# Ledger of designs, part 156: peptides against a protein of PDB entry 3S8F

Target 1, 157 residues: chain A of PDB entry 3S8F
Amino acid sequence: VLTLFVAVPSLMTAFTVAASLEFAGRLRGGRGLFGWIRALPWDNPAFVAPVLGLLGFIPGGAGGIVNASFTLDYVVHNTAWVPGHFHLQVASLVTLTAMGSLYWLLPNLTGKPISDAQRRLGLAVVWLWFLGMMIMAVGLHWAGLLNVPRRAYIAQV
Target 2, 166 residues: chain B of PDB entry 3S8F
Amino acid sequence: DEHKAHKAILAYEKGWLAFSLAMLFVFIALIAYTLATHTAGVIPAGKLERVDPTTVRQEGPWADPAQAVVQTGPNQYTVYVLAFAFGYQPNPIEVPQGAEIVFKITSPDVIHGFHVEGTNINVEVLPGEVSTVRYTFKRPGEYRIICNQYCGLGHQNMFGTIVVKE

## One batch from the design tools (peptide; made by RFdiffusion4, then SolubleMPNN)

Design b2_p18_4_s4 (from b2_p18_4, 6 letters changed)
Fold by OpenDDE base, seed 1:
Structure b2_p18_4_s4 (fold): chain B 157 residues (1-157), chain C 166 residues (1-166), chain A 18 residues (1-18)
Amino acid sequence: as target 1 above (157 residues)
Amino acid sequence: as target 2 above (166 residues)
Amino acid sequence: SLLAEFAAFLAAAFAAAE
């Protein structure tokens, strides 16, 4: 139980970001409990990428609590569950944030805006990446719960 | 305008922080529920036991594979297992069906894994430390031991077998 | 330009790396 207190700073950070998103969405005209979400700039890959990363980070963070728990880690440790967790945290949040950063940074550094075609392609890339990562992560977590070991090419199931 | 913005941001932050705390309690509750209802699935950790990895092959209960399986009671056995690069000793491990088996696992070289398919036995094996796992095999047959911790070039081929006899 | 400054920054970072 004491281990869960380690999650407090991370949760505070995560939900502070969420608060910022809500504020931004409301500034853009979003109303209601969830209407601010639709008001966010979903047409910008520089925005969409890191946000999708954050979405993947949610179950990953929950998994982090599980992995850090002495009792629950007994179930998942050194199974495919752990790589599933990693892919949510690194291949989703970190990678998508990097991808999104490029969509902001390159136009800024070169002084050349991205074309509409490039923008649309970027959106496609980011969404497809996210979808693939979610499918793989769910599969890995599922396999882990079925006691499929990590770092092994064979398993009972 | 800055004051209004500041107030609004604080309100949102407070709301989300409250949600964060609520989720924390949900997770704690889930752990508590798991502990209350699924204790049978968790093997309690034993007291830390240490060994010298540099001498474990030469002296002590791990030194002779032929003496690795020790009967400690009418239906109780202790099995002293070495995980090494790249295999397990003894191999196969032969134990009776229905007997309570206490595995004492250590390593003479690097960190290994000890994952027994078809069971909930899954521990890391650290040089200098003895991993203790208690299990009763209800079904006879062969159970594969898989190393699930990277241990070198031959890691992927590091397997063992537990043979449960009727 | 920002690009030139960024390049210079990277060069400096590499030079400082040990």
Scores: peptide ipSAE 0.000, ipTM 0.768, DockQ to the pose 0.012
Fold by OpenDDE base, seed 4:
Structure b2_p18_4_s4 (fold): chain B 157 residues (1-157), chain C 166 residues (1-166), chain A 18 residues (1-18)
Amino acid sequence: as target 1 above (157 residues)
Amino acid sequence: as target 2 above (166 residues)
Amino acid sequence: SLLAEFAAFLAAAFAAAE
């Protein structure tokens, strides 16, 4: 029960980041309820990658609450559900944030800006990574709910 | 300008904090929904029971697989199961259809899993602890036990069988 | 089949997103 209260500061932190994004978008000329989203720098892989990581982290965070629930964890524990959660938290958020960080860090360290071709390639990489991770995560969570065990090469379904 | 920016950020934070609280309740609702639709028959946590893994093979209810199935009442049984590297005992586990079975599972060596296909039985087995699971098999037949916790080089081949007799 | 169901789900989701 107390473990679920960890969701409160976690959500507060997550949506504080969202607040920062809204502020940034509005500074860039975005207006209205959702116009600020479009105004964000979606042409920069250093920005897009960690934001996509955050988007993947949303269902992962919800899953974290499920996994932390005693009753629900009994259903999903050591099933394919758990790897699905990990791939959202680590292989999506952390990995995409690392990718985005490199797109920012390397030009700054070398003093050489990335070319337009490299920028476009970077965007393609992070979007495709995100898409693939979402597909895999949905599959793993689905399989987990069908009682497919983790760490096993064979299952009943 | 930093001051103005901070004020603006605070305004947005208030909105998103309210949203975060709303989402908290949404998640609680989703948990309730999932519980209602997917967790029928959830087994509550039992009392912590300990055992000495260094002697569990030599003495006690797990020592003899031929004595592993114990009738405790009318149509009620306790089954003492060992999960070890790399298998289960007894194997097969033979129980009658419709009987209330209490599985008491422990390990003499390392951590294992006890996942029974076709059922909601899925527990980790820790050396020194006894995992207790209550289940009634309604259908006769064979149920495969799968180790879903990595336990060594032979983990992928660690299987058991429960045979439910009419 | 889980794979078939998943494929159908993806197809439906893709169609719904358009």
Scores: peptide ipSAE 0.028, ipTM 0.765, DockQ to the pose 0.029
Fold by OpenDDE base, seed 2:
Structure b2_p18_4_s4 (fold): chain B 157 residues (1-157), chain C 166 residues (1-166), chain A 18 residues (1-18)
Amino acid sequence: as target 1 above (157 residues)
Amino acid sequence: as target 2 above (166 residues)
Amino acid sequence: SLLAEFAAFLAAAFAAAE
């Protein structure tokens, strides 16, 4: 009940953020149904990281609803599905948001901008992190559906 | 103009909220579809039952592993299983193929898992509560029981075996 | 494109990691 209750305002918040992104993209010259996405500052790791985190949070959030469903939870509970969910929620959204926050925070605190090399490296790190997390998350969810247990070094498959 | 920008933002928000609502129904529909097309072979088979974990080893149906398997009807058995640090009792659990088995599992110490490999039996076992699962083993052989809930230093080695006889 | 940029960054990252 609690999870489902939280899910509704979370969805509202998420899509409100998306609305803000669309507006920002359109202000930056993006047009059309998806052109506003390309207009967003994808050259800034402080932007890219949280956005990728949000993207990872989408399947994670959906999984949260599944996990909160009694009958479906019986299928996935204490399987590799659960850590897959966690990696989407924590290791993607939270971690990437933290990474992005650092790319904003440190330059502001020190008064020194990041170098172009640091920026490019940051973009690489964020994208690689996201890719790795998505691959691992898919694998964990898949394994979970195959009833591979969590907290065990063995599996039935 | 700030006011115009604000109104524009609100328009986008309204659109996305509508989309959000639509997606909510999509998710509900997907869950409903999953439930409608998939059936669980194992479901909780009992009402809430409580036991005293401090005495469960000394008295009651879990006390004697030699009497843990009880025939309750034609081709029907109840198996009283203890999950403890760090193993299962009885071990092995011997049941006949094709029989309807009701597992009644509890713990004398801490929370454990009861995950039977090769099956969809997967429940947590709480001290003071009885976990009840119903399953019919269609294939003979050995099925390993693993603990998938951290229960202490020996958690990783906590195993049991169900032997299904022809 | 965004996809092309992603691919380029991946390539650069792997090259730098070697």
Scores: peptide ipSAE 0.016, ipTM 0.737, DockQ to the pose 0.024
Fold by OpenDDE base, seed 5:
Structure b2_p18_4_s4 (fold): chain B 157 residues (1-157), chain C 166 residues (1-166), chain A 18 residues (1-18)
Amino acid sequence: as target 1 above (157 residues)
Amino acid sequence: as target 2 above (166 residues)
Amino acid sequence: SLLAEFAAFLAAAFAAAE
């Protein structure tokens, strides 16, 4: 009940953020249906990290609704599906947001901008993290659907 | 300028609201697909049944593992299972192939899991509550019971066996 | 493309980190 209660406001927030991103991208010269995406500052890890986190949060949020459904939860409960959901929500969104926050916060706190090398390394870290998290999350969700239990070191698959 | 920006933002928001509505239907469709493909044979939840966890080992249908399997009909059995730290009783659970088995599962101590490999049986077992699961084993053999809810130091080694006889 | 840019950034980052 609580999950469904907060789902609608969360979705509204998500799409509002998306609208803001589109507006920003168009202000930066992006045109067309998807051109605004390319115009966003993808060279800034402080931007890329939380955006990738948000992207990972989309299937995670959908999974939250699944987990909150009595009928659907019966299929996925206490299977590898659940940690897959957690890793999308926490290890993807929260972690990437934290990473992005650091790339913004530290330069501001120290008064020193990050070097180009640090920027590029940051981009690499964020993208690799996202990729790894997506692979793991997909694997865990898949395993969960195959009835692989969580909190167990064995599985019949 | 601020007014123009505000109107522009609203326009994009309207577009994304339309998109959100479309995505809602997509998600509903995906949920429906998941239900159709992965919930076949789902065991419906039984009615809430309570038991005293402090006496369940000493009296009642769970007290004697030798009497845990009760034939209730020509091809129907009720099995009274205890999940405890750290194992299951009876162990093994012996049931006939093709018979309808009603598992009545409870715990005398802490919360455990009851996950039977090769089946869709997967329930949490709470002290003071009786979990009811109905299942028919179509294939003979051994089915492992796994505890998938952390229950203490021996959790990882907490296994049981269901033996389905031809 | 974003993927191409990522690859370039990755290569540059690893080169710079060594």
Scores: peptide ipSAE 0.016, ipTM 0.745, DockQ to the pose 0.024

Design b2_p18_5_s1 (from b2_p18_5, 11 letters changed)
Fold by OpenDDE base, seed 1:
Structure b2_p18_5_s1 (fold): chain B 157 residues (1-157), chain C 166 residues (1-166), chain A 18 residues (1-18)
Amino acid sequence: as target 1 above (157 residues)
Amino acid sequence: as target 2 above (166 residues)
Amino acid sequence: SLLEAFLAVMTKLREALE
């Protein structure tokens, strides 16, 4: 149980980022408990991508706590659960953050803003990526709980 | 104005930190609850047992597959299993239904997995260490052993069988 | 269907590798 305290710094960081998002949303005119979310720049793929990554990171982080637990790890270790976990962490947060960074970086490096068409395409890409990752992650976690082994082409289920 | 903004940010951070701590306690509580209510079938880790992987094939209880299944008591058996590149021995492993089986699993070469389908037996097998798993098969039949740890070119084909006889 | 074809291929592959 004491091992779970390793999650404290990560949680602090995560929720500090969330706090920053709330603050930004409120600065943009958002009010109330949820109004600040709507006020965020959801029309910018450079913003949307990393935020979606953060959202995927939440269940992934929770899974990390599970994986770090001695007793719970007994259930999930070397099952499809583990790939589900790191796909949320790497293929969701890291990858989407990288995607978002490119949408910010390339226009700045070239000195040319992205077109509206490119912006819309970018939004579609990151949302579809997120959706696909969530489907895959849920599937892998589910399979893992059904004792489907990782690194194997065959399973009882 | 900057000072006010800073204070506002700090207030938000404090709120979210409180939330983070609350979530931490929720996670701990959930783990505690799970442990309290779902302990049946959990095989606790035993004492670390070491072996020499370079000699395990030549001498000792793993050396002869024909002697791998040892009756240790009434309806109690110890099975000495080798996981190697790329298979298991003995194969098949034959054990009686309803008997308490203690699997002693080690590897002479690289790390392997020992995942028995239809059971909660799932351990990594490290060279130089003995993995101990206790299990009682309630149903007769064949149980497939799957290597779930990458161990080389033949990893995907590394299977074994446990035959549980009535 | 494509799904059925895929499943058939996967089944054959599994059987071949067993």
Scores: peptide ipSAE 0.000, ipTM 0.756, DockQ to the pose 0.010
Fold by OpenDDE base, seed 3:
Structure b2_p18_5_s1 (fold): chain B 157 residues (1-157), chain C 166 residues (1-166), chain A 18 residues (1-18)
Amino acid sequence: as target 1 above (157 residues)
Amino acid sequence: as target 2 above (166 residues)
Amino acid sequence: SLLEAFLAVMTKLREALE
């Protein structure tokens, strides 16, 4: 019982972050239920990267609950499901946040803004990274549910 | 102005509360989905059974692979399996079709995996502990045992075979 | 039971995703 309660602070944090994004979007002129999303600075890779990371972290968090559940963990433990979870949590959120931080940090350290070409390239990199990670993660989770073992080069399926 | 601000804040709070409730149902749905896709049953953890990994190869039920398969009832067997670097013993494990098999698995050296393809048997094997798995093979044939826990340079080639006889 | 009905729905979802 207490094990699953560890998710409560995380959910509170996640909702707070989401609320902050909504407020930011509305301050930028976004209106309606979803209009605030469009108003966010999607042209800035320093913003897009961590946000995409957050999006990947949502299903990863759900998977975390599965992995933390005793009976459900038996089903997924040491299958391809587990690395799928890791790639959502680490290779998506953490990595994309690091990328986004770099896109913010370097211009500030050098005192020079990034060029438009660099900005566009950064956006391409971040979106492609996210897309690749999502494809891989879905594949790994799917394979895991098909009982493909972790740390093995072969599988029955 | 103050009232408008409060109403706006309340609206946001209601929205996120609704979202949180929705997410709760998503999590429940994921649990249900997992249960629906894996209905072969869950083997619950039993009482901890310990063994001395330094002597398990020399004495006791794991010492002789030729005596590893023990009939405990008319249609029930216990199989004492060692997972070691880098293989399993006995290998192959021969059991009859339709019999209830209780696997007692331990390791004399490092942590290994015991994943049987085509089944829901998937456990980690720790030195000093005995993993117990109960399973009934309904189909005859060969089932591959895969080590899914890294155990050294030969990990990738660590396989065993269960032969189910008619 | 309600649980069985719910699981049946989820089974259909599984089949749709496979």
Scores: peptide ipSAE 0.012, ipTM 0.751, DockQ to the pose 0.033
Fold by OpenDDE base, seed 5:
Structure b2_p18_5_s1 (fold): chain B 157 residues (1-157), chain C 166 residues (1-166), chain A 18 residues (1-18)
Amino acid sequence: as target 1 above (157 residues)
Amino acid sequence: as target 2 above (166 residues)
Amino acid sequence: SLLEAFLAVMTKLREALE
């Protein structure tokens, strides 16, 4: 019940952020239904990181609803599905948002802008992190659906 | 200028909010569908039952592992299982193939898991509460019981066996 | 229809998870 209650404001927040991104993209010259996405500052790790976090949070949020479902929880509860959900929510959204925040915060606190090399390295880090997290998350969710137990070192499959 | 900006923001916000609401209804519909069918991995369970964890080992249907398997009908059995630190009793659990088995599982100590490999049986076992799971084993053989809830130092080694006989 | 498609997908999902 609590999860479903939180789902509403969370979705509203998520799509409000999306609206803001669309507006920003259009201000940057993006056109059409999806052109605004391309116009966003994908060269800035401070931007890319939290956006990737949001992307990971989408399936994670859907999974949260599944986990809170009265019937679907019978399938996924205490399986590898649950760690998969956690890693999308915490290790993807929260962690990437934190990383992105640091890419903005540290230069501002020190008064020293990041070099181009540091920027490129930052982009590599956040994209690789996202990729790794998605691979692991998909694997864990898949394993969970195959009835791999949580908190066990062995499984039949 | 500010007015134009606000109008633009509102236009995009309206679109995304509409999409948000649509998705919300999709999720609600999904939940409603699963609730209506009650078949997506659902294991039939009994009513909520309470027991005293301090006496469950001493008296009652869980006290004697030799009497844990009770035939309640021609093809129906009730199995009284204890999950404890760190194992299961009886062990092994012997049941016939094709019979409807009602597992009555409880714990005398801490919370444990009861996950039977090769089946969809997967429940948490709480002290003071009886978990009821119904299952029919269609294939003979050995099925391993795994504890999937951390219960202490011996958690990783906490296993049981269900032997299904022809 | 969209509804029918949704129900079809959900039905397949249900069957797969049973």
Scores: peptide ipSAE 0.006, ipTM 0.728, DockQ to the pose 0.031
Fold by OpenDDE base, seed 2:
Structure b2_p18_5_s1 (fold): chain B 157 residues (1-157), chain C 166 residues (1-166), chain A 18 residues (1-18)
Amino acid sequence: as target 1 above (157 residues)
Amino acid sequence: as target 2 above (166 residues)
Amino acid sequence: SLLEAFLAVMTKLREALE
């Protein structure tokens, strides 16, 4: 009940963020239905990280509705599905947002900009992190649907 | 100017809100369709039933593992299972193939899981509450019961077996 | 209830699609 109650305002917030991104992209010269995406600062890990987190949060959020559904929870409860959901929500959105925040915060705290090498390394880190998280999350969700239990070191499949 | 910017933002927000609402309805429709077309997991049976976890080992239908499997009708059985730290009783649980089995599971100590591999039986077991699950084993063989709820230091080794006989 | 009504509609949809 609580999850479903929070779902609507969370969706509204998420899409408001998306609207802000579209506006920003268009201000940066992006045109068309999707051209604004290309115009966003994809060369900045402080931007890329939280955006990738948001992308991971989309399927995770949908999964949250599934987990909160009484009948559907019979299928996924205490299976690998649940850790998959967690990794999308916590290890993707929260962690990547934290990473991105550091790429903004550290230059401001030190008064020195990050070097180009550090920037490129940062981009590599966040993209690789996202890729790994997506692979693991898909695997965990798939395993969960195959009835692989969580909190167990063995499985029949 | 500020006014122009606000109007532009509002326009984008309206579009995204419309998309948001559409997606919301899609999700609701998918869930409702799934609910309407599928049983989705185990079939709960019976009413809410309570039991005293402090006496469940001493008296009642869970007290004697030898009496845990009760035939309630033609090709129908009730199995009284205890999940405890750290195992299940009776162990093994022996039931006939093709019979309708009603598992009544409770715990004398802490919360446990009752996950039967190879089946859709997957419930949590709370002390003081009886979990009721109805299932029919179509294939003979051994089915492992695994605890998927952390219950202490021996949690990872908490297993049981259901033997389905032809 | 609203839920029951919605499920009824979905059930009809299912039957129509089967």
Scores: peptide ipSAE 0.005, ipTM 0.715, DockQ to the pose 0.026

